# Peptides against a protein of PDB entry 5H65, part 26

Target 1, 294 residues: chain A of PDB entry 5H65
Amino acid sequence: QYLERTPLCAILKQKAPQQYRIRAKLRSYKPRRLFQSVKLHCPKCHLLQEVPHEGDLDIIFQDGATKTPDVKLQNTSLYDSKIWTTKNQKGRKVAVHFVKNNGILPLSNECLLLIEGGTLSEICKLSNKFNSVIPVRSGHEDLELLDLSAPFLIQGTIHHYGCKQCSSLRSIQNLNSLVDKTSWIPSSVAEALGIVPLQYVFVMTFTLDDGTGVLEAYLMDSDKFFQIPASEVLMDDDLQKSVDMIMDMFCPPGIKIDAYPWLECFIKSYNVTNGTDNQICYQIFDTTVAEDVI

## One batch from the design tools (peptide)

Design b1_p15_2_s2 (made by RFdiffusion4, then SolubleMPNN; from b1_p15_2, 7 letters changed)
Fold by OpenDDE base, seed 1:
Structure b1_p15_2_s2 (fold): chain B 294 residues (1-294), chain A 15 residues (1-15)
Amino acid sequence: as target 1 above (294 residues)
Amino acid sequence: SLAEQLLALHEEWEK
């Protein structure tokens, strides 16, 4: 879209809601640590959640591993099952279910695995060899998703999460509704299982200064601002480095703000009620950082 | 490892 550039001093005097194009310097930003800026956002209820840490997942899967797979749920028309008893760990039972496509076992790169009793380490190793992994548990009459606090789908290094508030979980046999059982599109899997998928987003607060005024605007963006997916950044060192480089470019440490590059972006104002107080807040939108800055 | 065992099993089933 096109908007004329407006100085911050003028914006600060205007009522909300409005949209602006601005040119300002990034005086500072929060949070300073990248991993703290990556959140999970529900597109339906709009709750923001923390991305679970490895330690959190370890606990969930350890708890799941204490449960014994139900033999009656093995080897259905949907999947072929194999059970392992570990040599150690008190004979932990692990069940792996290979989802079939129209009764035929797909190739590994097309195969979805349902895992019950697996550790995080085991699941991660499997996700590198097979198309997708879903951690499950034995329900009363069918396999069920293990826990929405853990990923409902793991593809390579990408963990897909669902919203606990908005999801109404359905049993694993509902995957039968998928005609193609080889591609395993996350949204399709989520729909089949009654999951509202969460979105990875960057959440940051920018303090912007154009010399006429200072304004705080928050950024909530999945992949546009940095041209880097928030869903991948936590698992890729190169992507993390790229984001850090971008932030350092706009807000270099140890340098005076007068030497900072100019950032051009779009911001929108909106009203927020805090008790009896009505205040105007600002959000960055539809903005991609420029490749070339002066 | 479990992963290796499962991979081997899958390969067997693919045949």
Scores: peptide ipSAE 0.030, ipTM 0.595, DockQ to the pose 0.011
Fold by OpenDDE base, seed 3:
Structure b1_p15_2_s2 (fold): chain B 294 residues (1-294), chain A 15 residues (1-15)
Amino acid sequence: as target 1 above (294 residues)
Amino acid sequence: SLAEQLLALHEEWEK
């Protein structure tokens, strides 16, 4: 895996695909706003998707709240159910199902909640008190996941999403296959429910300049480049600040590029067809920059 | 393909 450092001018003349080690300055990057750089990626079909905004989720949960929980699906061997009727004019029904471990209710910090008819605000409040929350709806014979356009699992401030294309949803009772019903590992929950989990990724375009040439390279990374999980950054101000600090360090605003620090990274070239146009693109891989900041 | 998607995003950001 040893690669000699190659100047950008030489790389720009070579055919793809190839791998390179480079030393360059980050002249600029896009997008400039952090929230625009965070996407969802499917490891199977490789679709890139936008992270749903609060407004999107509000609509989904509002629609779900119009459905009445089926009383026949309450209080199974898997979960104990509680029903609330809101004290508004419409009298919205909310069902919360507390998942049991071997027939026993676990502690709140180990408990998974299944929620019917909850608003985003209510779900978020519950996710701060319990281990996990799954938005569900009443199916014909069992509870079912509400909508893959919404999180299939909420843990604290982390929203876990599934791929609509690759997932083949199974009913909630399939959670019985989990031996451990206290930790609620997202991958295990996803597997039980037939969900292909999406991965949070940073997606950016870096303009790199080493004095011999200029090259644009894509960054698609979950947690290695910044040593910060893309899955957590949107809901954590401190992590956002850290990413901003890193980017400001490598690409400081208001000063000349001559004063920029050098960035060492690996890039790979690949061929892309855009209509009738065939071009070579570059992607950053196996690179960590955070170690130089600390 | 993933490469095509990334290229499309790049073009979007250039607008």
Scores: peptide ipSAE 0.133, ipTM 0.708, DockQ to the pose 0.751
Fold by OpenDDE base, seed 2:
Structure b1_p15_2_s2 (fold): chain B 294 residues (1-294), chain A 15 residues (1-15)
Amino acid sequence: as target 1 above (294 residues)
Amino acid sequence: SLAEQLLALHEEWEK
């Protein structure tokens, strides 16, 4: 949809909800730290969550490691199982289940691993060698996902999380419904297991100034605004640098705002209730920042 | 709501 450019001063006087096209300078933004801007968002319940820290995951996997793998659940038509007993750490048992494709073990780069009792470090090492890893536990009749507080799927350095509220977990054998057991598409895995996948999003607040007025708008975006996936940025130094460079370009430190580049974007207004008070807030949408400076 | 959550975040970031 084509929208005419509207000055901020005019926008600030109008009732919500409305959509606008604006041209403004980025006076400031929050949070300043990139890792604080990356959140997990549920597309169904719209809950925002923090990305779990390594320490949190360590605890989860340590707890999982206290459980003994059930021998009865090993070596099914879906997977072949291997058990390791650590020499140290009180003889911790680790079970790794190699998911088969039509009864055949695929190559490592196509293979999904189900792991019981693994530490975060071990899981990460495995995820670097195999296509994907799912932390699991022994259920009553089948393997089950370990915990939605941890990733349900790890692919390389990417951790895929599910919504605890919206997910209705199904047992691991439901992976049989997947025709292709080599690519392990996260959405397909999630669907098979009854998981509502969470989305990585950038969440930031921009203070915009076009000379006629100042407006605060928040950004919630996965990959369009920066043309960088929020899902990858935390694990990629180069991507982090790129985001930082973009932000520095639009909001350079130590320089007067008069020298800032202009940012063209779309914003929408909406009403928010804060106690007994109603206020109008603004959100950036359908916007990609261009490297070309106007 | 999402809007309320975002508002809360804004307030937190302004502290």
Scores: peptide ipSAE 0.128, ipTM 0.700, DockQ to the pose 0.686
Fold by OpenDDE base, seed 5:
Structure b1_p15_2_s2 (fold): chain B 294 residues (1-294), chain A 15 residues (1-15)
Amino acid sequence: as target 1 above (294 residues)
Amino acid sequence: SLAEQLLALHEEWEK
């Protein structure tokens, strides 16, 4: 839909909700650190959550490793199981279950692994060799997802998380409902296991100035604004550098705002009630920044 | 086999 450009001074005088096309300079933004701007968003309950740190995951998997795999749950029609005992002082047992497709083990690049008792390091190594990894534990009658505080699915360097509030977990045997057991689409896996998948999003506040007025606009975007997936940026140094370069381009340090480039974007206004005070807020939407990242 | 590949990885983990 076509929108004419509107100066910020005019927008600041209008009631919400409305949509605008603007041309403004990025005076400043927050948070300044990229890792603080990447969050997990639930599409159902709309809660924003922090992405778990490596240290958090270490604790979860360490706790999981204290449990012994149940022999009764090994080698089903769905998966073949292999058990190892570590040679370290603890001698922990690690169980890996290879999910079969119609009773046949697929190639490594198509194979889903279920792992009990693995460390974060071990799981990461496996995710680089096989299609996908799911951390699991032995339940009463079946294997179950280990913990929604950890990824329910790991593909390469991508960690897929589920919402604790909205998910109703089902046992691993529900993966049988998937006709295709080779592609392991995250949404399909989530649906089979009763998981509401969380979405990686960039969350930032932009201070925009076009010379006629100044307003703050909220950015919540997964992959359109930077043309970089929020789901991959934390695990890729090159992508992080790209985002930093984009932000430095629009808001260069040590330079006066008069020399800043113009940012073309769409914003929408909306009403927020804070007690008895009605406030108008703004959000950036359907915007892709011109990437001059060579 | 996949099992053999995993075994090789596991042996590396013990180092």
Scores: peptide ipSAE 0.053, ipTM 0.654, DockQ to the pose 0.013

Design b1_p15_2_s3 (made by RFdiffusion4, then SolubleMPNN; from b1_p15_2, 7 letters changed)
Fold by OpenDDE base, seed 2:
Structure b1_p15_2_s3 (fold): chain B 294 residues (1-294), chain A 15 residues (1-15)
Amino acid sequence: as target 1 above (294 residues)
Amino acid sequence: SLADQLLELSKQQSL
């Protein structure tokens, strides 16, 4: 797409909605903490949610671990089940269901595990060994997803979440609809289970200044702006450092704005009504960070 | 079974 560069002073005088190409300095941004800038976004209802903390997940899985797996739901055509009794004094029962592909168990790197009664720690360990893990519980007639407040799918270090509002959960046997039971694509799993997957997004507010004017622009982006996936950044120290470096580059601490690099980006204006107040807001879109240093 | 082997492997890693 091509847009002529427009100074901020001109943009500030125009009605919304419009799209602009701008060149401005990043005077400031919020939130300052990276963790606070990563959210979960529903593509359907557009609700933004916080990424659950480890402590939140611990509680959910601890509660799940108090439930006894239903023997009647073990060993179906879809999965082979094994019961593991923990060695601790509590002696809780953990059911591990190994999902089969056409009746055959795949290799660990292709295998989906359904877990009943596992702790977060145990689930994380399993996710490092197997392709994917789904926390489940025994339903009335089938295994069911444990809780949408927890990940519906864990792949390595990535936790996939679903929207509670938009999802209409279906039982685990609906995974049978998947032709490929080896790759376990999150979107496919979600579709099979009636889940609307949430998307990890960076959510930030940029204060932009080009010397002619100042405006705030909202950033909601998954992987384009930083060229870093929001889904991975929280679990990767190097990626975190990279984001921090980028932000420090555009908005260096202790340096005057005159020395800041120029940021080139696209912004769109839109109208927001709050009661009787009509406000024009701005959002960054279709932008990969670019700088013009003279 | 393969499932048993996989589970055993998991147990060995101190699940």
Scores: peptide ipSAE 0.031, ipTM 0.741, DockQ to the pose 0.013
Fold by OpenDDE base, seed 5:
Structure b1_p15_2_s3 (fold): chain B 294 residues (1-294), chain A 15 residues (1-15)
Amino acid sequence: as target 1 above (294 residues)
Amino acid sequence: SLADQLLELSKQQSL
């Protein structure tokens, strides 16, 4: 996309909606902490949600662990089941269901586990040893997804979440619709289970200044702006450091804005109604910072 | 651990 560069002072006087190419300095940004900038976004209803913290997940899985697996739902054509009883005072029962491919158990790196009664710690350990883990519970007639407030699929360190509003959950036996039960593509699993998957996104507000004017621009981006996936950044220290370095480069602490580098980006204006007031807002789009540093 | 137990079982089941 090609647009002529427009000064901020001119943009601030124009009606929305319009698209602009700008060159400005990043005076400031919010939120300052990376973990606060990563959200979950529904592509269908467009709601933004917080990424659950470990403490939130602990509660969900602890609650799930209070339920006893239903024996009648064990060992189906879809999966083989194993039951463990913990040695703690509560004697918690954990059921793990190994999903089969055409009646055959796949290798661990291709195997999907369905887990009942597992703790977050146990699930995380299993996700590092097997292909994927789905937290489930015993329903009336079939296994069901445990809770959409928790991941519906865990692959390694990646937690896949679904939208509560847009999803119409189907029972676990619907995984039978998958011809290939070895790759466990998140979108395919979601489709089989009636889940609308949420997307990890960076959500930030930039204050931009080009010397002619100042405006705030909204950033919602999954992987383009930083060239780093929002889905991976929270679980990877190196990626976190990279984002921090980028932000420090554009907005270095302790120095005057005159020394800041220039950021080239695309912004679009749009109208927002706030009560009786109509205001113009701005959003960054189609921008990669690595390519736009001058 | 549960994970270790499952790994042991997986070996037995050729997982």
Scores: peptide ipSAE 0.036, ipTM 0.752, DockQ to the pose 0.011
Fold by OpenDDE base, seed 1:
Structure b1_p15_2_s3 (fold): chain B 294 residues (1-294), chain A 15 residues (1-15)
Amino acid sequence: as target 1 above (294 residues)
Amino acid sequence: SLADQLLELSKQQSL
C-alpha cells in the first residue's frame, strides 16, 4: 500500500473518493476525554452506541434482581443450578447455573455461569473467578438473556455487548449447539444466542495541519491506530495512560503547533450528501502511530 | 458435589 505524499492544499481541491498519504501535524482532536472516544459499533447496521456507564448497569441488574428465578427451569441437562437468598436486608434470591460440558461440571476456569438476580458487583466478582458470566432471566420455557442493554457475556473485566437492532435472541438452551463448552469464545456464544456482537472502537475527529491547509479527518478504529484494543482500554489504567501519552506526544499541551511532531497517516475522502448540501469528508485508515513512537 | 463447592466459593467471594 504505497501512495505518494500529497499536501493538504492539493487534497482539499480534489473530488472524492480518493486515498491519500499525508504528513501533517495534529492541531487538535475531539473528544478529549478517552471514555467519550470509545464507542460500540455494529458491523451489520453500523450504528454507533455509547458504552453503558456503570450506573446504567447497576440499574439494569438491580431491576433484574427483583424477579424471582423459576424453579422449573433449574437443573437441566445443560446446567446445574444453585439458589440462595442473600442475608442482607434485600433478601434477594440469586440463582447461579453452572454450565456443564457433556454432562460434567468443568473447573472454575473453564466454567460458564448463568446468573439470575445478581448485582453488578457480584457478577464482576464471579467473572474474576470463573471463565465467563452471562446475566440471564427466567423466560416462559427457558432461561433467556437478561437485557441487551447489559453485557451478554462478561469475561474477566471485558464486557461483551450485542446489537439490539440486529439481534434475534434465542433461549439459553441453544448453547447446546456448542461442541466446546470450555473456551466460551464470545463470537460462538453470540451466534448460539442469536446475538450480533458489537465492536469496541475509538471514535475521534482529528484536525490536521501541514502548513498548506487544514483538514478534519475522522478516526474509527478498534485496535490498529494505537495498537491498543478499544475493548480493553476502559478497564486498564496502563492502557489508558498509553493512549494519553500518544495523544500528548502528537498534540502536546501548552506548546505551539510549530513544535508539534509530524504525523504520517493515510486518509480517504468520501462524499456526504445532506439534502442539497454536498460535502467531502475524510477518514483515517490503515494507520498505526505506535510504530513511530517506539 | 463440585457444584456445591463452587457455589460456596462464589458466596464467599461475591456475596
Scores: peptide ipSAE 0.031, ipTM 0.743, DockQ to the pose 0.012
Fold by OpenDDE base, seed 3:
Structure b1_p15_2_s3 (fold): chain B 294 residues (1-294), chain A 15 residues (1-15)
Amino acid sequence: as target 1 above (294 residues)
Amino acid sequence: SLADQLLELSKQQSL
């Protein structure tokens, strides 16, 4: 749908909800730190969560490592199990379960590992060698996901998280329902295990100024705005640099706003009720900024 | 077994 460009001063006078096309300068934005702008969003309950820090994960996996793998759950039709005892950690037992495809172990690049008792470091190393890793624990009758506070699936450097509120976890044997046991699509894995996957999103507040008015607009975007996936940016220095460059381009430090480039974007207004107070808020949508940065 | 081989490979990652 075609939208005429509307000046901010006119927008500020109108009732919500409405959609607008605007041209404005990015006066400022928050948060200033990229890592603070990346959140996890549930598409179902719409809760925003912080991305767990390495220290948080360390604790979870350390706790998991205190549990002994149940021998009764080893070597099923779904997976082959191997266990070893560490030499230097008071005999910590680590179990690795190699998920089979139609009864056959796939190559490492296509293999899903289920890990019991692994440390974050060990899991990360394995995720670089194999297709994907799921941290698990021994349940009563089956392996189960270790903790939704930790990734339910690790693929390379990407950590996939699930919503605690919306997920109803199922046992690991439900992976049998997957026809393709080679690519390990995160959404498919999540569905099989009863997980509502969280989405990485950039969450920022833009202060926009077109000379007629000033407006704060909320940005929640996964991969369109920067054309960079929020899911990858935290683990990739080059991507981080790219985002920083884009932001510096639109909001360059040390110069006056008069010299800022114009940002063209779409915003939508919506009503927010906080107790007795009604407020109109604005959100950026369907907007891609050009990455014309060398 | 292939599983053993994979395990060995995993161990080589300094687990």
Scores: peptide ipSAE 0.031, ipTM 0.744, DockQ to the pose 0.013

Design b1_p15_2_s4 (made by RFdiffusion4, then SolubleMPNN; from b1_p15_2, 5 letters changed)
Fold by OpenDDE base, seed 5:
Structure b1_p15_2_s4 (fold): chain B 294 residues (1-294), chain A 15 residues (1-15)
Amino acid sequence: as target 1 above (294 residues)
Amino acid sequence: SLAEQLQELSKQWSL
């Protein structure tokens, strides 16, 4: 939809909700650290969550590794099982279940692994070889997802998370409902297992100034604004550098704001109640940053 | 609400 450019001074006088096209300079932004801006968002309950740190995952998988795989749940029609005993003092048992497609093991790059008792390091190593990995545990009658505080699916370097509040977990045998057991689409896996997938989002606050006024606008975006997926940025140094370069371009350190480039974007206003006070807030939407060769 | 969450995050970042 076409919107005429509106100066910030005019926007600041108007009631919400409304949509605007603006041209402004990025005076400042928060947070300054990229890792603090990446969050998980539930599309159902709209809760924002922190992305678990490696230390958090280590604890979860360590706890899972204290449980011995149930021999009764090995080697079903759905998967073939292999058991390894670690050479460490604990003699930890690790079970890897290779999911079959119509009774046949797929190629390694198409095979889903169910891992029971693995450490984060071991799981990551396996995900690099087999692409798709699900951390699991032995349930009463079937394998079950280990913990929604950890990824329900790891594909390469991408960790897929589910919402604890909105998900109603189903046992691993429900993967049988998938006709194609080679592609392992995250949404399909989630649906089969009763998981509501979380979305990676960039969450930032921009202070925008067009010379007529100043306003703060929130950015909540998954992949459009930077043309970089929030789901991949934490695990890729080059993508992190790219985001940093973009932010430095719009808000260069050590330079006066009069020399900053202009940012064209769409913002929407909305009402927020803070106790007895009504406040108007702003969000950036449907915006991709231009490739400026400044 | 999402709006409240965003405001809370903003406050945290400003500290």
Scores: peptide ipSAE 0.248, ipTM 0.802, DockQ to the pose 0.772
Fold by OpenDDE base, seed 3:
Structure b1_p15_2_s4 (fold): chain B 294 residues (1-294), chain A 15 residues (1-15)
Amino acid sequence: as target 1 above (294 residues)
Amino acid sequence: SLAEQLQELSKQWSL
């Protein structure tokens, strides 16, 4: 729908909820560090979560590595299993299960690996060779997802997470419901295993100034604003540089705001009740800035 | 709510 441009001074006087088209300068933004702006969002319960750090994952996988794979769960119709014993004094056992497509092992780049007892380092090495990896553990009657605090699926450098609150986990054999066992689409894997996948989002607060007024607006976006997926940015230096360049363009350090470029965007207002206080907040929506940089 | 979470994050970033 067509929206006329509205000055910020007029917006600040109006009741919520409403939608606006604005032209303003980005006076400032928070957080300044890119890694702090990337969060996980559940589309069902709307909980925002921090992206687990490498140290967090290391602990989870280290704990998982203390468990011995159950021999009875090896080599099913779904997967072929290979077991390694480490040469260290602990004699750690690692199981890798190669998921078959209609009884046939696919090519390495199309093969899903189920890893039991692997360290973070080992899992990462395997994910580089095999595009899809699921960390698992031995359950009573079947393999199960290791922990929703860790990725349920690793594809290359992308870690896919699930919501602990909304997910009702099913055993690994439910992957049999997938007709195509070569592409391993994250949403399909999640559905088969009863997982509600979390979405990577950029979460920032923008201070916008058009000369008539100043307002703060939230940005919550997965891939449209920067035309860069939030799911990939943390693991790609070039993408990080691109985001930094975009932000520096709109909010250049060391110069006066008068020299800042104008930002065209859409914002919506909404009411927030915190106790006895009613506040109007603003959120950026349906906005792409990357087109101005290209 | 999501709105409340965003407000809380904003406060944290200001610290």
Scores: peptide ipSAE 0.211, ipTM 0.782, DockQ to the pose 0.799
Fold by OpenDDE base, seed 2:
Structure b1_p15_2_s4 (fold): chain B 294 residues (1-294), chain A 15 residues (1-15)
Amino acid sequence: as target 1 above (294 residues)
Amino acid sequence: SLAEQLQELSKQWSL
């Protein structure tokens, strides 16, 4: 729908919920560090979570590596299994299960690996080489996802996470329900395993000023605002630089606000209740920022 | 084979 531009001073006087089109300057934003702005969002329960750090993952996979693979769960109709014993690490057992497509092993770049007992370093190396990797553990009767605190699927440098609250995990044999066992679409894998996938999002607070008023607007966006996927930015230096450049353009350091470019965006107001206090908050939506070529 | 490829990598990882 077409919305006319509304000055911030008028918006600040109105009740929520409403939608507005605005033209304002980005006076400031938080957080300033990009890595702090990237979060995981559940589309079902809407909880925001921090992206796990490497140190967190190291602990999870280290713990998983202390568990011995169950021999009874090896070599099923779904996958072929190979077991290694490490030479210099107290002889830990590592199992790699190669998922078959209709009983046949796919090409390396199409094959899903289930890894049991691998370290973060080993898993990352495998994901880079074979693309798709799921960390697993031996359950009672089947392989199971290792831990929802870790990625349920690693594809290259992309870590796919699931919501602990909303997911009802199913055993690995449920991957049999997938007709195509070569593409390994994250959403399909998640559905088969009973996982509600989390979404990478940029989470920022913008202070907007149009000269008539100042308001804070919340940004929660996956890929529209910057036209850069939040899911990729943490692992790509060039994308990080691009986001930084965009933010520097709209909010240049050391320059007066009168020289800032105008930002056109949509915001919606909504009510937040904290006890007896009702507060109106604002969120940016359906907005893409682009650098005008001058 | 995939297993062979992994075996080669495992040598590098001391698996």
Scores: peptide ipSAE 0.037, ipTM 0.739, DockQ to the pose 0.013
Fold by OpenDDE base, seed 4:
Structure b1_p15_2_s4 (fold): chain B 294 residues (1-294), chain A 15 residues (1-15)
Amino acid sequence: as target 1 above (294 residues)
Amino acid sequence: SLAEQLQELSKQWSL
C-alpha cells in the first residue's frame, strides 16, 4: 500500500489506529546489547519469552541424563538404537536413536538423531555432525520429547523451541506420519509432535526524530528489518557484528544527531489501555533497512 | 497482550 510521508509532529496529534510512512533519524535505541533484543514469540498465544541460556540448558540436560533409557523402547521400525555407558563416576547411559527412512538409514547429513541422556556438549557435537537432533526421554510406551524448556530440534547451531502453553505433545512414533524422513523441516517435525514452534524475533525500542517531533516505536521482526534471521544471530559472531554495524550506522556513537543518516520506515499506531490510562503506541512494520544511507 | 508485553520490556530496558 502506498503511503505518503507524514511528519512525526502530525502523527503525534492523530488518533490510533493508523499506518504511516516516515523519514526520521534514529536518536537512540534499546536495548543496546543484541542478546537482550532477541526473544522467542508464539504465533498463537503471542507470549514473548527469553531465549534460554546455555546454563539453563545444561541443567535440563543434566537432569535428563539421570534417567536410564528404557530397553523396551529401543530398535523400533522407526529407528535403530545404540547405547553406550560413559566412563564418568556415575556411569550414565546415553542412547542415540537413528531415525530410518522406510527401514533404511539415510546419509549422516540427512539422518535425524534422537538423543537420550546426552549433555548439552554432546548434543551440540552431534548436531554439528548430523545436522538434526531431538533431545528425548523414555516415556511409558514410547520415546517422548525431553522438555519444551529445551530445544525440540537442534539443527547445526540453530535451536528450535516450542510453546509450552499451546503445544500438546505427542510421542516420537508420530514422526512416522512424515513421508519424507530426510529433510526434517522444523515445522513438519513440530506438527508431527504436536508442537507450536516459537519464532525468534528482534524486539527493540527506537526513538525516532525527524526534527518536527520525537516518538518511540517498537521493532518486532524476525528477518526482514536487518535481513538477518533472529534465529541465527545469537550463534554467529559475523551476523552479530553485522547487526551492530547497522545500528552503529544509523546511530553512530560520539557524533551529533545532525550527522545521522535518515531512516525510512513504516510505523503503525495502536491503542493500549492500562487501567484508566489510554496510551497510543507505535510499531515498525514492513521495513527493511537500506544499505545506502542518505 | 503483545502490546502490554512490549511495554513491560521497554520499562525493563529503561532501568
Scores: peptide ipSAE 0.163, ipTM 0.733, DockQ to the pose 0.775

